# Designs tried in a protein design run: peptides against a protein of PDB entry 7UQJ. Part 114

Target 1, 160 residues: chain A of PDB entry 7UQJ
Amino acid sequence: PELYQNFNITPPRGVLFHGPPGTGKTLMARALAASCSSDERKITFFMRKGADILSKWVGEAERQLRLLFEEAKKHQPSIIFFDEIDGLAPVRSSKQEQIHASIVSTLLALMDGMDNRGQVIVIGATNRPDAVDPALRRPGRFDREFYFPLPDVKARFKIL

## One batch from the design tools (peptide; made by RFdiffusion4, then SolubleMPNN)

Design b2_p15_5_s1 (from b2_p15_5, 9 letters changed)
Fold by OpenDDE base, seed 1:
Structure b2_p15_5_s1 (fold): chain B 160 residues (1-160), chain C 160 residues (1-160), chain D 160 residues (1-160), chain A 15 residues (1-15)
Amino acid sequence: as target 1 above (160 residues)
Amino acid sequence: as target 1 above (160 residues)
Amino acid sequence: as target 1 above (160 residues)
Amino acid sequence: VTVDVELEIPEELLK
């Protein structure tokens, strides 16, 4: 947050971490939350799995998303980390369109409704960026994407 | 594998990585696979999610597990990493007992059927070790447990 | 340990994990301890923070180090992991020279006194390898260094 | 942006 303020850069509302599984997306999000939390400024870190929101809260996923964003705003500066965000907002497949469409719509509205002055960062992690609804990848949402390569197989080999 | 052969130590068939989410369990499993694979000895790394095996292969989960273990044996030395293994083999709750019981039974049989001479390591990762069927946590299965603490919040503060 | 015996390689007494904070140094050390511990051969993992040894044991840090190494030797095969080892053995700054000099001297003596037959591995982790007393980075001590890059600083900087 | 996560794991510790 302060870095963006100092640079007059509009803080990204959402960052998409994408790459093969086990590339440390979740670890990175935690490390970022850690590194941004000083003695004076603790960052509150919220973590959810996309699939957990759908499966645990069948019919309440929208409400749970709203509550999560409200809680994050209340505890700002905060990071909301969605692990496996493709599980929350999959590209609309014909078989599950309505429930997913409403959840995606809610998440979009929540991200769009975040004031630029809010100290809430949303990080989504996925192994399949192309499985994330393209609407989430637009400016003002998850408009920054970070590829987490496999730790370069060469780096793996140089460990040997 | 070779380490255990050279030491006359029975290679652990299964290792359970447990700890809070985003502690790098999957990253670690990949890094272990990496570090054990030299230029001369490549380790084949298989990764599955417990929930994916259940959800994608309703009625075929047993067959998919068998195929996975056969493929891992064919490509030895190999690591099978089950991410979210609690999703594959939950503690038997009365409501879903039959399907889970058969899958657990199959996984148990596959782990028990691994020859000590096989160069296949099975790593399970979970955020809830107590949600894993206790039968999987017995000797000859996931009998080694590794706690992945949160990167100590103090280590987080010294990152600043 | 035993791998080194089988290859006639002198086991490294110490390994220095260095790199930016939150790169998983501690996690790696735990997982290594993990992967090396079999049913037949459990590795005892000792973890200490450099600063904790100094701060908790003012005037006893030397004794605590000796006790730690004795305990690790008693419970071999073992890993001693020093997190934030730069806190234990900083490059001698004029203001704290005497206490740090004695602690560094003790740690050096303990590492030098480890017989090659001992199954004790010492892992030091630091975010500042240049802040570690150069005497610790010499052959027979922390003579292997492993860089834990930030999962690309570009991802961290683009989140900032 | 490619995040090269080079985890140099000591081969020796993984042995």
Scores: peptide ipSAE 0.000, ipTM 0.316, DockQ to the pose 0.041; fails the geometry check
Fold by OpenDDE base, seed 4:
Structure b2_p15_5_s1 (fold): chain B 160 residues (1-160), chain C 160 residues (1-160), chain D 160 residues (1-160), chain A 15 residues (1-15)
Amino acid sequence: as target 1 above (160 residues)
Amino acid sequence: as target 1 above (160 residues)
Amino acid sequence: as target 1 above (160 residues)
Amino acid sequence: VTVDVELEIPEELLK
């Protein structure tokens, strides 16, 4: 909210953070959550891992995504951060990943079903934007992408 | 232990870290674990997420909490950090959360059953202290609360 | 790759990070992933928790470890970071931990089965290297160990 | 305990 208001940016429904691992995507998502929080307007931050959702929830992943979005909506303003979203939403065209198709479809439907009046931001982080289903990268979903380049040697040592 | 000894503070059984997301609650919990560790006295740090315990362990969450506390006791001095504890211990009065009642009751019993002679500290982090069951916030449980205010703009940029 | 090339170090199959909690093991693992990444050579970083694998996957943990290593191999160069690996691979001699024996055996087999030509690095982090099965600490597995001492008071405050 | 985490993230990520 405030970060986007201060920049005159309408908060996208979904933001994709992509770049090499350790470039601060998770840190940035947390800092965005912190920056959008105020003492008066506390943001709720939900962190999930794509592979963890897929794996922990065999048969219930869709229900858990629904519950996550319901909880995020209930506790708005909120950020849902999907770390390693490529593990949750692999490209549909890959033969091995039929089991993910329902979860991806559910995530798509949940992102589409987010009322623009809801203060829920979804941040996906990936090292592989091309491994994320292109349907997630469409307008009204992850329609903003931020590249996290490798920090220079100095910045690598400051994360170390 | 040492952090609390150095401050002449009896280590509480439970500490609740609350405040906006990205305010460093998880970082502080890790740093407290680091600070209480010495080369001679290594602390064991257990990190769990409330929603992850609840979700991954449908039917076994109680057993897993018991095992977690047993392991923490076995590896004392130890810190059990529950990130997003509001996902584990929602307020009992909410109609949707009956399935959590047993897990919350188990967590309560485990916190009550911690012998004060055990060097196990439980840290719960939440963005929503009011979404945590008040029974957890009673003496002998999460009886200390630390508010993490939003970092100033400089500190936000230092986490960014 | 590059970090190890720059240091003339053959990338080990497995590296054990051990030391007190909050000493930066997870941070270092991420920074190693970042440092080994370039704009041309993106590394994929897989983060799992030992206790989470063991716990979320009762009956499927072996399959999930196999899938994790397959995915890491498919997305090489990759880092598999096992946080709290002592929760995944407890010492086999402990009477209470028979259920972990198959998971440990699967992890051993997967580490042994990593072709040295594969650009997959496994990093295990633990507060308790002695609680990790000695079979994992053998050559061709976690055959490199890095101790993370407690940071000095200044470094503790920089993580705090 | 004031946590001075000096994470110098490049200003470019703040834009």
Scores: peptide ipSAE 0.000, ipTM 0.171, DockQ to the pose 0.027; fails the geometry check
Fold by OpenDDE base, seed 2:
Structure b2_p15_5_s1 (fold): chain B 160 residues (1-160), chain C 160 residues (1-160), chain D 160 residues (1-160), chain A 15 residues (1-15)
Amino acid sequence: as target 1 above (160 residues)
Amino acid sequence: as target 1 above (160 residues)
Amino acid sequence: as target 1 above (160 residues)
Amino acid sequence: VTVDVELEIPEELLK
C-alpha cells in the first residue's frame, strides 16, 4: 500500500523506464527506492542487468529469476530493478534462440504470479522500449511507462 | 600520510562502503579519490567489479588481483575500489566453489602484505556487508565501515 | 552540422574522454547527448562497454560493432559511447590475443568509413589513455581528448 | 541519510 501511495500510482507490478542511455533511469529507480524508504520501513533494492542474467547464468537464468523474486518477496517492501531489460526480454518475434524465449516466459510467469497486494515493485529500464517483448508491457506487468527524455542542457551534474 | 589526513581517519588499509544499491558508494569512492588529489599529487584510482574479476578472469583472478595491487603500489598515492566486493569475496561458509576461496585468500594476503605506510587505500563497496567474508572486515583490512543509507527523497539530481 | 555546432568543436568523428575512473566521463557523455538534443531533434544515445563487447560476443564482436555503427547511422543524429574503451581497443604492441587486433581493426575501419558530414559522434571513455591503441587517437578518429580530472572534493553527490 | 552528490561538471565541457 504505502509504496504505491508514495509513487502516487495504482500499484503496477511493473514500471518501464525508457529513454536514451544515461538519462537517469537507473538513478531514478534508486532514488525511488530511497524515497519510499522511511526509518520505519527500509525498502530492499535488488538490481540486475538483463544481459548479465543471460551471460552469467547460461542454463540457470530462469532459476536465478525465480530466486530473485522469492528474495524480493521475502524482503518486502522491495524493488526489483532490471537494468537493460531489452537484453533479458527481447521481442519474441526476433529470431533469438530458444533460451531467450524460456527466460521471457519465466519473467512473465513471475510477474503474473506476484500478488497485487505484495509490496514488490518491478522496474525495468531500457533504451529500446520497442525491443522489449510486448507481452511484458501488458496490464499487470510493465503496464506503466515513464519516458526519460534526455535532460535539458541545464543538467549540469552538480555532484555537489 | 597526506591521503589519510585528507580522510581525517586513521590509515585503514581498507574501507568498506556498504548500503543499498545506488546510494552513492561508487560515487563517494570516486569523490574521495578526487578530493585527495591535488595539482601536485594526482591520486590514481583503480576500479574493479568483484563479479567481473570472477567472470572475466576464470583461473587468473588471483594473478589479476596481484597485478592490480602492484600497479596501485607503483602509482602511489592510489585508491583501489572494489565495486560489488561481495561478488569477489563471499562468505567462506557458503558452499561456494574452491575458486572463490582461493580469490579471498589472495585478497587477504594482498591486504596483509601492504605496508601501512604506503599511500594505497582499498575501498570495497557492497550492498550486502554480511555476504562479505568476515576475515576481510578485521583490523588491517576493511576495518572501517561506512553505511550509505538510502538517500532521502531530496536527492534531486541537480545536474546544475 | 548542428550537433557539432552545439559542441562548438570541429566535427571530430571521435572524442576521447580520459581520466581517473568515475570522474564523470560516462555522465558527461550522457549530458552531452542531452544538451545537443532539442524538442525538434532527439539525439539517439548508444552505450557499450569495451570489455562487455569482448566478453559477451566472443567471435562476433566485429559484427556487433558494425551493427552498432549502422544503427547509429540510421538514427542520426546519434552518439556512440564506448565506456572502458581501453578494454575494447588495447594497444596492439601489448601481447594481447589476435582477437583484440581484429576488433581494433574493425573499429578503425568503422570510424574511417563514417562520412564526416554524418551526425554520428563517437565518444570513448578510458581511465588509461595510454592503453588505447594510438591508431585510434589519430585525426578522423578520437582526435579530440578531454581530460576528466578527479572532481574537487566539493563533488557532493547532491542527488537532491 | 541524504547523500547529496553534486557532480560539478565544468560548464566548459558542456559547451
Scores: peptide ipSAE 0.017, ipTM 0.236, DockQ to the pose 0.027; fails the geometry check

Design b2_p15_5_s1 (from b2_p15_5, 9 letters changed)
Fold by OpenDDE base, seed 5:
Order: sequence, then C-alpha cells, then structure tokens
Structure b2_p15_5_s1 (fold): chain B 160 residues (1-160), chain C 160 residues (1-160), chain D 160 residues (1-160), chain A 15 residues (1-15)
Amino acid sequence: as target 1 above (160 residues)
Amino acid sequence: as target 1 above (160 residues)
Amino acid sequence: as target 1 above (160 residues)
Amino acid sequence: VTVDVELEIPEELLK
C-alpha cells in the first residue's frame, strides 16, 4: 500500500510566519508551496503583500481579496501567502484606519467563510506579530504561528 | 595604502550547497556572486541546471560544459552555479546512465583541469546530496559542502 | 602569515536587488550580512522598508535616514538594506510626491555623501526595478543590479 | 516554525 503522504492539507488554517525581516518567511512559504506541489498534486501559490492590498487596491481591496480567495478555491489545493500582513495596518489616520478595518474585516470573513473541505492554506508573514490584528490570530484564522529567528549571531559566525 | 582585499578566490573549489528545496541555495549562490562582485572586480555569474544540461543539451552536453568552463575562465573571476546538480543524475535507464556518466565524467575532468590560478568557483546546489555522484564530492571538486536546513521539519509538520 | 582575507567591503556602492516577490532578496541581504561578518569583522546589518520610511517616519523621514547612515558609518563595516525601495515611491498625490521627492533626494545625498573610505554597503530590494527612481540607479548610488528571477514555473516542476 | 536557517557558509568561501 503506497503511503500516499496525504498531505492532509489541513482545513483552511491561517498560518502566521513571524520573525525578523529576511529570516526567510517568504522563501519558506514559496519552498512550502514548491515542496508540497508534486507531479500528482500541484499547489497553486498566490502571493499578495499587505501594503499592496492597501496601496494598489485603493477602493477595491475588499473585492480583490474576495477574488483572490475565489481563485484560490478554484485552483485548490492552493496557498495564499500574505507577505507583510502587518502592512494591512494603516498609517495612523482615521480614514486609513477605516479602510484597514474594512479590509481586515473582509479578510476575517473570507477566512471564516473558507469551507473546511477547501484545500486552501493561508500563510501570513510578518516581521511584527504584535502588529497583526488579534482578530486575525484567533482559531479558524491565523491560529498557527511559526517563529523565524534570525540566524543567531553565532550562526553568522559559522557562515564565516 | 588601500587594503585591496584580494578576495583570494580560492583555487577552483567546488562548493556543494545541499538542503531541502527553497532553503535559498540558488539565492545564496546569487548573493555570493553579487557580494563578491565589486566595480573593481566584477564576478561573472553563470548558471545552469542539471536537468537542463541533460534535456536542452542532448548530444552536446559535454561540449556545452566545456564551453561554459572556457567562458567562465575567460571572464574570471567567475562563479559557475549548477542548480539541481543531482539533476545530472538520470532517471535509471541504461541509456541515460551512459549519458549521465559521460556528462559527469566531463564535469569531473573540467573541475580537475581547472588551473589553480583560475578564479572560477563552481557551486553545485542540490536538494539531495546523496544523489550527487560521490566522484563529484572528492577533493579538488565539490570538496566543500554547505547545508541549507529547512526550517525545522517539526515546523513543517506544525504548518501541515 | 595569516592571509587575512580582508573583505574589501568595496566602497559604499548601492546594490539593487530586483526580481519578483519572494525570490529571497531580503534573505539574500541577510545572508550576505551574515557571510561577510566574521568573528574578526562583524558587519552591522541595518534594515528599513521603503514603505516604513514613508509611513512611520512621516515628518522625520529625512532625519531618520540621516541617523541611519550615521549609525551605519559609526558601526562600519555595515550593510543598510532597504527592503521595498520602490515603496519610497508615493501613491500619486501631490503632497506624497513632494514627500517622496524630499526623501529620495535625501537618500541620494546620503549615498553621494558616503565617504569612499566608509565600509557601508547599501542594498535596495525591489520587486519592480522600473518603479525605482532612475536617479537612485546612477553611478555612485545603486549602480549594481542583481536580478532574482522567480524560479520559472517550469523550474518549480523541475525542483520537484 | 522556527526557520533556523543556519546558513553555515564557511568563511573559506568568502576568502
């Protein structure tokens, strides 16, 4: 019996990659997408940046998020990687706070609305886990967190 | 007196980057090429894939390897990066084994034939160090090995 | 005679890392900082994001840039990594264009004012090299460019 | 997932 490594692509669970910048969070998400995609099971990898959601999608960010999740569901198994998910955090202005709150609320609703049968993993990456809205870090959303330490200063010395 | 850090680009030493996919091997090779290239000393970076050597160069792979090493020597200091060097290993067919053996033998001869005065570094990257022909891992060839760990395999299982 | 491989940290030259998102530009910059820092020669690694320069430093961005370059010079040899350097480009508003122009002009002046004796490397990373102000890409600034290709979607299948 | 990418790049490559 061939041990089909059923990548039990767990029910759509948000995974938060957190750690200092350049610890390879984005690389890891890509590597995971690459390593989980076999000839038999191609994983579709979507990537967005939190800052791009706010800046490029001004006025349509919520719609673009919905489309992203729909496309990810259509092309399952899939990974949605939100790089710099803390970049959904507005620059402190009341208008940007409202825009942020709407976008975050949309993301929350999209994560909550992911059918448990869907093979869509959402990975959020941040350098600042404390800048991620606690509502995103709740069960059924980014309920798993992974710390990406800097290569220890000692590991820097072993590189030399 | 300008301390010209003679990057003693060490005699042509093969360096094997090994580690799971997406651990940044290709990235690191590019970074090394980038970091070692100054205005005063531009490093020429060549990149090939093991699978491309077999697939694109069918019947001319040995010639293309010779040309690559000649070009690298002509444009020294240089780095030859063989991504997926284990991809020189055929899928086990007698015909592909012969082709592989010929290509590997050519690569061995090219590495052995690199004049110690040549500033040509050869970097091989693999996800499967055990799939790299032991003859390539001998002194004067890929005699240095660098492990690119995945983020903890336990972390992979916690992501899943 | 200990061949101190004096890493001639080349005169402060701007290096532009460009390529699609998650090609590991940030990881590379860290790996470079790590690889260039020995027990004998610790490289101080500074990191900023283009978007953070605009958003976090509203009204003090120019001062914070000056402080960053002063600190980098004080802790030389050092690397200043500007992640998302294209994020210095404002969202197209006249006020933001003026702020951007001022910040970019300050960065230009800081790069031009780097004493050639200083061991300060500036690395800019962008996913959009064409969004980087051409003035930053001039000699004495980001005059070296390194392309970080996505692993071709086909290369994803060969990495597997 | 602590990605301890201990990139052990030996100094000797940079030398």
Scores: peptide ipSAE 0.000, ipTM 0.232, DockQ to the pose 0.043; fails the geometry check

Design b2_p15_5_s2 (from b2_p15_5, 9 letters changed)
Fold by OpenDDE base, seed 2:
Structure b2_p15_5_s2 (fold): chain B 160 residues (1-160), chain C 160 residues (1-160), chain D 160 residues (1-160), chain A 15 residues (1-15)
Amino acid sequence: as target 1 above (160 residues)
Amino acid sequence: as target 1 above (160 residues)
Amino acid sequence: as target 1 above (160 residues)
Amino acid sequence: IKVDVELEIPEELLE
C-alpha cells in the first residue's frame, strides 16, 4: 500500500522478483512487507516455496493454494510470497505439463479472483523468469517484474 | 558460554528462535557460534533442517539425532542448530501424529539427557512457534525463546 | 576471469566454498559473479542445490548436469554454483555409494571435459568438506578451497 | 529486535 501510494501506482496484484538466486529476492519481499507495515497496520507475510507445494501436497496442492489465499484475505493487509515460483508454475510446454497444469490453473484463478481493492499482494520469486508460465505475467497477475541483479562489487556485504 | 557469562545467565540447553522466515534466525545462530568462538576455543556448529531429517532419514531419523548429539558432545563446545524445527517436531495433536511422535520423543530424551555442564547449545529455528510441540519449550529444553521480528523499515539493506 | 587475472592466477575450474552453513558461501558466490561482471561483460549465474539434483531428477540427474554445463558454456562467461554439493557428491565410501557413484562420475567427467580456456567457473558450497568425494578436490576440479569461518562477532546483524 | 546482519565478506574475496 504505502510503497505503491508513494509512487502513485495502483498496487499490482502480483510482482515477479527475478534474478540470480540469493540476490535478496526473499529478503526484499520481507523488507517490502515490513515497509508497508506501520504500528497501526501490521502486514501479514505468508511464504511458500513452489517446489514444496508440489512435493509435500501431492493431490492437495490446489486446496492448499486456495486455503493460503483465503488466509491471506482474512489477514489483510497481507503479502503472499512464493519462493521458487518456477517450481510451482513451470511453462505449460515443459514435459511436466499435466501434473502442473491444474496447479497453474488454480493459481491463475486465485489471482484473477482477487478483488482489485483487496490488500493482498502476491510476490513470486524465481531464478528463471522464462521458466514461469507466461500466463502468470499477464495484467492483473504478476504484471510487474523486478530484476534483482547480482549485487555490484560495492556490495561489501555490510549486512549492518 | 561467553555471551551467557557476560549476562550472568546459565546457558540454556535450548534456545528457540522464532519469527517470520528470513528474519535472520539462521544467521543469528551462526553469529552466536562465531561470537562464542575464540582463537583458543573453536565452537563447532552443527546444522540440520527439520524437514530434511524426516524426509532423508525415514526410519533412521532417531538414530541420526542420537549420532548428531554424540558428535556435538564429542566436539564441545558446540552448537546444534535445527532449522525449521516445526518440520521435525510438530505438535503431537497434528494429523501427522504417529510418524513424528517417535522423533519428538527422541529429541526430548536427548535434550533431557544432556548434562547442564555440557557445552552443547541447541538452537531451534521456526517460523511457526505454535506448531512446535509444547513439550520442547519446557525448562531444560527450548526454555528461552527469541522472537525475530520482521526487520523494521529502517532496514535500508545498505549492503555497504 | 578478471579476479583471477588481477591476481595473476589461472582461473581454477572449480572452487570449493566450505564452512558452517550460512557463513555467506552462496552470497559470496554471487558477489564473485557480480565482481566479475562488467557493463561490457555480464556473467551468467547458474545455481543448483546438490540435494535437489538427487531428489528431483531421480534417474535424470546426469542428463541435467550435462545440460547445465552445456548451458553454462553457451552463456560464457558463467558461474555454476552448486549449493550443498556434499548432497550431490558424497564420499564414495558412504553407505549411499551406488546411487551417487554415477552422478559423481558424471560431474567429474564434466569438470575434466571443460577446456581450461573456457570462462565457466564452478563453485561448490558445502558445510561438510570431508563429506565431499576427494576426487572432486583434485587439480582441474575443485582445486581451490575457501574456508568460510563463522562470521566474527562484529557481525552485529544490523538488519536495520 | 533489530537483527542487524553484518556479514563481513573477507576483503580478500572482493579484490
Scores: peptide ipSAE 0.000, ipTM 0.274, DockQ to the pose 0.027; fails the geometry check
Fold by OpenDDE base, seed 3:
Structure b2_p15_5_s2 (fold): chain B 160 residues (1-160), chain C 160 residues (1-160), chain D 160 residues (1-160), chain A 15 residues (1-15)
Amino acid sequence: as target 1 above (160 residues)
Amino acid sequence: as target 1 above (160 residues)
Amino acid sequence: as target 1 above (160 residues)
Amino acid sequence: IKVDVELEIPEELLE
């Protein structure tokens, strides 16, 4: 409840953080996790990279995603942060497309399977929102988007 | 013109940002992109990781590099930022060396093929400049180097 | 001597930096490297990602680890920073478990083989200390742990 | 070079 209320998110919605790299997407996801954590209520923060799902978990990505969501559900309230979720984007080989399609299908099913009573928020971060599979951006999935602008020029990096 | 003037770079030169990780290389590349962007003239910022070129784009890395440079040329003025460009460094297996050699050869050809009239700057970031292929560090390629020192200790991260 | 004294570490101990991603683990590792560097005594900073060890160095990870430790020893005083060391965690396939077990076994042997007179510090960073192989967390390895809390909400990242 | 990176996270993202 509170986690979704704090995010102003209707379950099972995911949040897509998009914008140039190092605009603070990962930082914000963590700051949100911290801000929603109280002494009485610690939020468990899970992080995965889209690239790791494709490359590290070859043949087991689906199972690892299921385990991730199960673990997040077990340790509620929880945030699942997918960094570089555009890294799930297939490299345009037929075999990689099939692997991607299967992984995305699994992620879709896991997001769709989140009970409205769950305290699991999914945050995806990308630098390329248009490279994120459109199926992930539908209602009930990553249907809320936050743009992380480049810091305006007045953000003088005083590299002092 | 202006982009290269702002960088004080003679086309088609690339810039190598080197120094320890998170010394602000990526941040500087973005700050430079932002500072060179005006309301009238937005700079398109492309980012790729050297590791992604080798691992994500297996068999298609050359094509993806060509497409990247074509897209950067199409969206001029542009910055192509290669993070972890030392991640193009071959793992010393004969097959990986061949893949690397082909990818590096393609990148060299793309950098050499940049017209003097282009508004495409290539920035490579590395923590290991000596692990970057020497062919990439020749004149007309990554021939300008910026060292990113560790912030001196007096940089108290006042996480205020 | 001085490097270990500055870290208050008894050789050959490794330090595990754990906490949420981007809590400054990598930054601290670098700041420590900088603080321990004098004009007379530069510290060589080596960085590797656990994920890169598994994915980029397939079949050569052990050799690359040996070379890394040899190079670190050659360039003393040195810091070896393993980012995402939990990325050495096996994906639960028998083949990947074997690869992981071999890599971990090699890393254990390299850490155990560090002479007490060496000026090589190993820092591992993870967001999931419990996902780090318990064998790595034993005395003489990553036996000192630093928790990087989330900055409290009021912590405006005045990266001053 | 002290890279003081003030990442001003817009408060609007924290609400």
Scores: peptide ipSAE 0.006, ipTM 0.250, DockQ to the pose 0.027; fails the geometry check
Fold by OpenDDE base, seed 1:
Structure b2_p15_5_s2 (fold): chain B 160 residues (1-160), chain C 160 residues (1-160), chain D 160 residues (1-160), chain A 15 residues (1-15)
Amino acid sequence: as target 1 above (160 residues)
Amino acid sequence: as target 1 above (160 residues)
Amino acid sequence: as target 1 above (160 residues)
Amino acid sequence: IKVDVELEIPEELLE
């Protein structure tokens, strides 16, 4: 409840953080995890990089996704943060269809299979929301999108 | 004109942002894009990761580079930002010569083929300028190099 | 001496920066490099990404690690920063044992082989310290661990 | 070393 209230999301919605790289998407996902963690209530933060799941786990990506969601459920309240989620579920280009199709279907099934009473939030970060499979951006999945604008020139100078 | 004046560069020069990672190279490239964008004049910002072009587009990287430059020309004024450009055009190591040689030659040809009247700026970001093929660092290509020093300890503490 | 005093480390100890990604591990490693660099004493900063060493140098990773440590020794005082060090030395999963075992053994030997009088600091950054081979976390290697907590919510807003 | 990173999270993300 409070976890989802703090995120202003209805369970089990995924949140897509989109915006240009270095706009603090990863940092925000973590801020949310930290802000929701108290001494009395620790939020378990899981982080995966989309390209790493695909490249490190050739033929095991589906299994690793299942294990991740099971572990997140076991350690709830939890946040699953996918950095570069477009690397996991790119819009189907014809030449790499088969490997990506199974990962996308697995991620879709895992997001659809989240119980509304579960305290697992999924945050996807991407620099290219349009490169994320539209099926992941549907209601009940990554159905909330937060645009991370470029920090203003002043904010950028604070990071430089 | 104003785009290149704001960058203090003569068209169609590429700019190499080099310096340690998280020194704000990507953020600066974007700050430059944003600072050059007004309500009256939007700069189109294209971003590609060098390793992603090489890994996602095995045997298509040359075509994707051509398409990128054509699209950038179509949507000028524009910035093409290559993050981790050393991943596209590493200094030729003997064992991976053939695939990298064609990508390098394509990128060289695309940079050399930019019209002086075009409003396309190419920014390459690297943590290792010495790992970028010297042919890319020649006049008319990435012939301006901006060193991104580590932000001072105070600036770093603002990011930490 | 001063280099290691500034790091509050006894030579030749490696430092593991761990904590969630975008907590400034890379930035801190660099801050340390810059804070230790004066006009009179430049610290040479070497940076490698763990996954890049493994992926770019299939069958050459051991040689590249040796060359890196030799170059760092040649350009001392120096910092070797391994970003995503868990990508170099993951806890042995059964299916990829052989390639990782040789890289781990090489990195272990290189860290163990650092002279106590050498001014080479090795910083490993990871988001998952538990995914780093425990052999690397032993005394004389990455035996100092700095936890990078999530910056507070305010600290994240300065990077956004 | 307490490194105070100030990140501006859009209020829209905190609501």
Scores: peptide ipSAE 0.000, ipTM 0.253, DockQ to the pose 0.034; fails the geometry check

Design b2_p15_5_s2 (from b2_p15_5, 9 letters changed)
Fold by OpenDDE base, seed 4:
Parts: sequence; C-alpha cells; structure tokens
Structure b2_p15_5_s2 (fold): chain B 160 residues (1-160), chain C 160 residues (1-160), chain D 160 residues (1-160), chain A 15 residues (1-15)
Amino acid sequence: as target 1 above (160 residues)
Amino acid sequence: as target 1 above (160 residues)
Amino acid sequence: as target 1 above (160 residues)
Amino acid sequence: IKVDVELEIPEELLE
C-alpha cells in the first residue's frame, strides 16, 4: 500500500530493490508498473538486465543506456527496471576499471540528467546492494532502498 | 479458453499481446506454451526480448532472427515469444533508420516466409502496440491482437 | 521438499530442468534460490539465457562464461541459472560447428573446473533435453535431471 | 484469466 501510494504521489528518481534471490523484486517492479498504470495513464515498462547491458554492448553500452533513457522519457510515464543492477554497475574494482567505469558514469549522468519533472522511475534490483557502486546509491539516483526479506516457508511453498 | 481452442485449432501466424505492463503478457505466452504442449505434443518455446535482439546483435541481428526461425521450424511445434517487441521493431523513425529497418525487414520477411503449414506461432508482447511498426501488424504477420487489461485491485494484490 | 533437502544437503554441480515450456522451470530455479537462501546464508542468483550468451558475445561468449563463473565463485553460495540452455549448448551439428563448439567447450571446462568444494550450483533449463550437447549431461556437469510435467488443467488455469 | 499466482510477497517491505 504505502509503496504504491508513495510511488503514485512522489515517484522517486531511483529505487533500489535488494534482498535474496527469488524474493520477488522483479515481480514487485512489474506489479508497481501494473499498479501505477491505469486505462487513463498507461505506464511504459522497460526491463533490462545489468549483466546483459554490460555484456551485449562492450563498446555501445553507454549509447544504449542513453537510448533507453531517451525512449523512457519519450514514452513517459515510464519505469526502467534494471534487474541484477550489480552486473551493470559493480563496485569499481581495479581490474575492470575502464568499461565498467564508463557505463557507470553514463548511468550516473543519465540519472542526474533526468529532470525531476520527468515521469521516469528507475528501479534497480540486486541481491547484493554492497556490490552496487556507492555513487548510484546517492541522492538523486537510487536514493530509496527497499529490502525484500526471504519469504517465509509458506510463501516459498506458494511460489513453488 | 477461446484463445487455447483457437490456438489449437487454427494457430495464428502471429499474435500481438498488448496491454499495460504487469498484465501478464509474458506469463500468458508461457501458459499458452504450457497448455498447447502435451506429453504427445511437446511445444518448443523460444523467448527473446526485442531490445535484447536489437542490442546484442548490432551487426548480426538479422542472422540471429533467421537462426531463431530456422530453429523454431526445426523444433516445431514451436512458439517464438518476443517480449517487448517494440524494442525490436519500433516504428521507423528518421534517426534510427538503418539498423532498425534491416531488423524489421528481416522479421517481416521471416514471418512472410513461414509456410502456413508450419506449426510455428509467433507471439509479440508490448505495452505500446502503436510503437510497433505497422508493417508487423498486417495480415500474415501479427494479424491477431489481444488486449491485456490492467488486473483488478484484487489481482494486483495477489501478484504482490 | 526432497529437491530442497537434496539441494541443501548435497548441492549438485549441475542440474538440468527439463519439461514442456511454461511448466515453471524458471520459477523453480528462483524458488530454489529463495529457499536455499536465509538471513544467515544469502545466495547470489545469476540468471542468463543460453541464446543470449551465444548471441551477445559472438566473439566474447567464452570470456563472459568465465567471468560469470568467477563472479559466481566470488559471491558463493551462488546459483547460475541458464534458461534455455539448448540455445547455448545445442547438440553439435555440422553447420554451426565453430562458435557453438567453442562456447560449449568453455562451459564444459568451467563446469569441470569447479571445485566440488565450491558452493556454486548450475541450473540449466530447457524444454528440449535432447537438444542439449550430451557432453553437458555427463557426470560432474548436468548430471542430475528433473522433469517438469505439464501442470494439470487446474495448475494451467492458476498460471493463466 | 485470473493469474492467481499466489505470490504472497510479505507486505513488510521494510524501508
């Protein structure tokens, strides 16, 4: 309830969903898209995998992120869902610096460049919030975080 | 019921699932694959994302579409599900002409080249049917369209 | 129950989920990740599509598989889920030999190189177990197979 | 088509 209300009233620029795998982060992002969409206000939902962006686009990832944000802006209200965002924006380690740094810097710039007037919400999902570049977790980016606990045994049995 | 019956009796060449995000288009495509498969008649289900095909294959997307359709034909009865097909076959805009036009033209040719005798069904899902190239929505391609309305509040709460 | 117990007691190196499309293989893999994770033991879940790995990485697929396994090892306990693994490791046919053979050989080597002491489980999902390279179905690789029967009509209606 | 995927996501999305 509250998440939906807050999402409808004051859509955060970026939301990080974190928690163990299978806790429904991807499903929640879809449900948020569904709940915020109406017949009068259809939301456009973009789903990307972090590892897929990094991997597909070894030299074009930055351009694809730009295109994604442009397309999301063009089709607003929009949700950009990055599943496994830690695969896109890993903590800067010395060995992978150049490619990851460029993609992360591009995502930062795109998130920073989104007008607060734009009806584009970015949702990142990870099971490793600490593996996400801290620069993404700053105000004006993924500045809201929601923890998805493990479903209880009953919820696990209903998912199976 | 009717969709399953029609799918079993007269498999359309192409079906467009459209509706707001989170309305279960992807789930329905999977369920169609499940329902049309039996122990006697196992359906092969291919899932691709439109944006993933376009993005992975900046120079090879056409070849990959060809291979996908060949593989689907080889493993018939088959379903090819394109999730976010608007990412693969956007309406031809002046700025993105060459790459998108080639991929769309290839998909058109592949859909046109499928013998009506082939047990290959193509399902496209989008939340933006108007963002899909109109050429794909013509007879012999995605010529059947199914609207997925927003789930009622109860269905939203059961997905959450 | 038994799958969860066996998964917790003796995590197989590789598990092949096979069965008709829409039988919940992907859902089960996620639920396995959820069930094996606890507050004390958070599992890292990596999801890849076979066709996506093959397709994104026409010259880098081997490197990406290596990086995936290294990252899974780094973030153990981990699950690597390959959805549509038949798209990554098709049976060696004469026409597609070079690229597929290299990727399959790399996956074989990575699976063979995983220390039995590593808490990395590889789950492959396919609707075509016979389309998976038999070398992957050997001991020390995908040596456990689980068949997902078609859900009964009631289960189909609950998925739809 | 009521997709009764009873995914009881616990309401307790802790902020």
Scores: peptide ipSAE 0.000, ipTM 0.179, DockQ to the pose 0.025; fails the geometry check

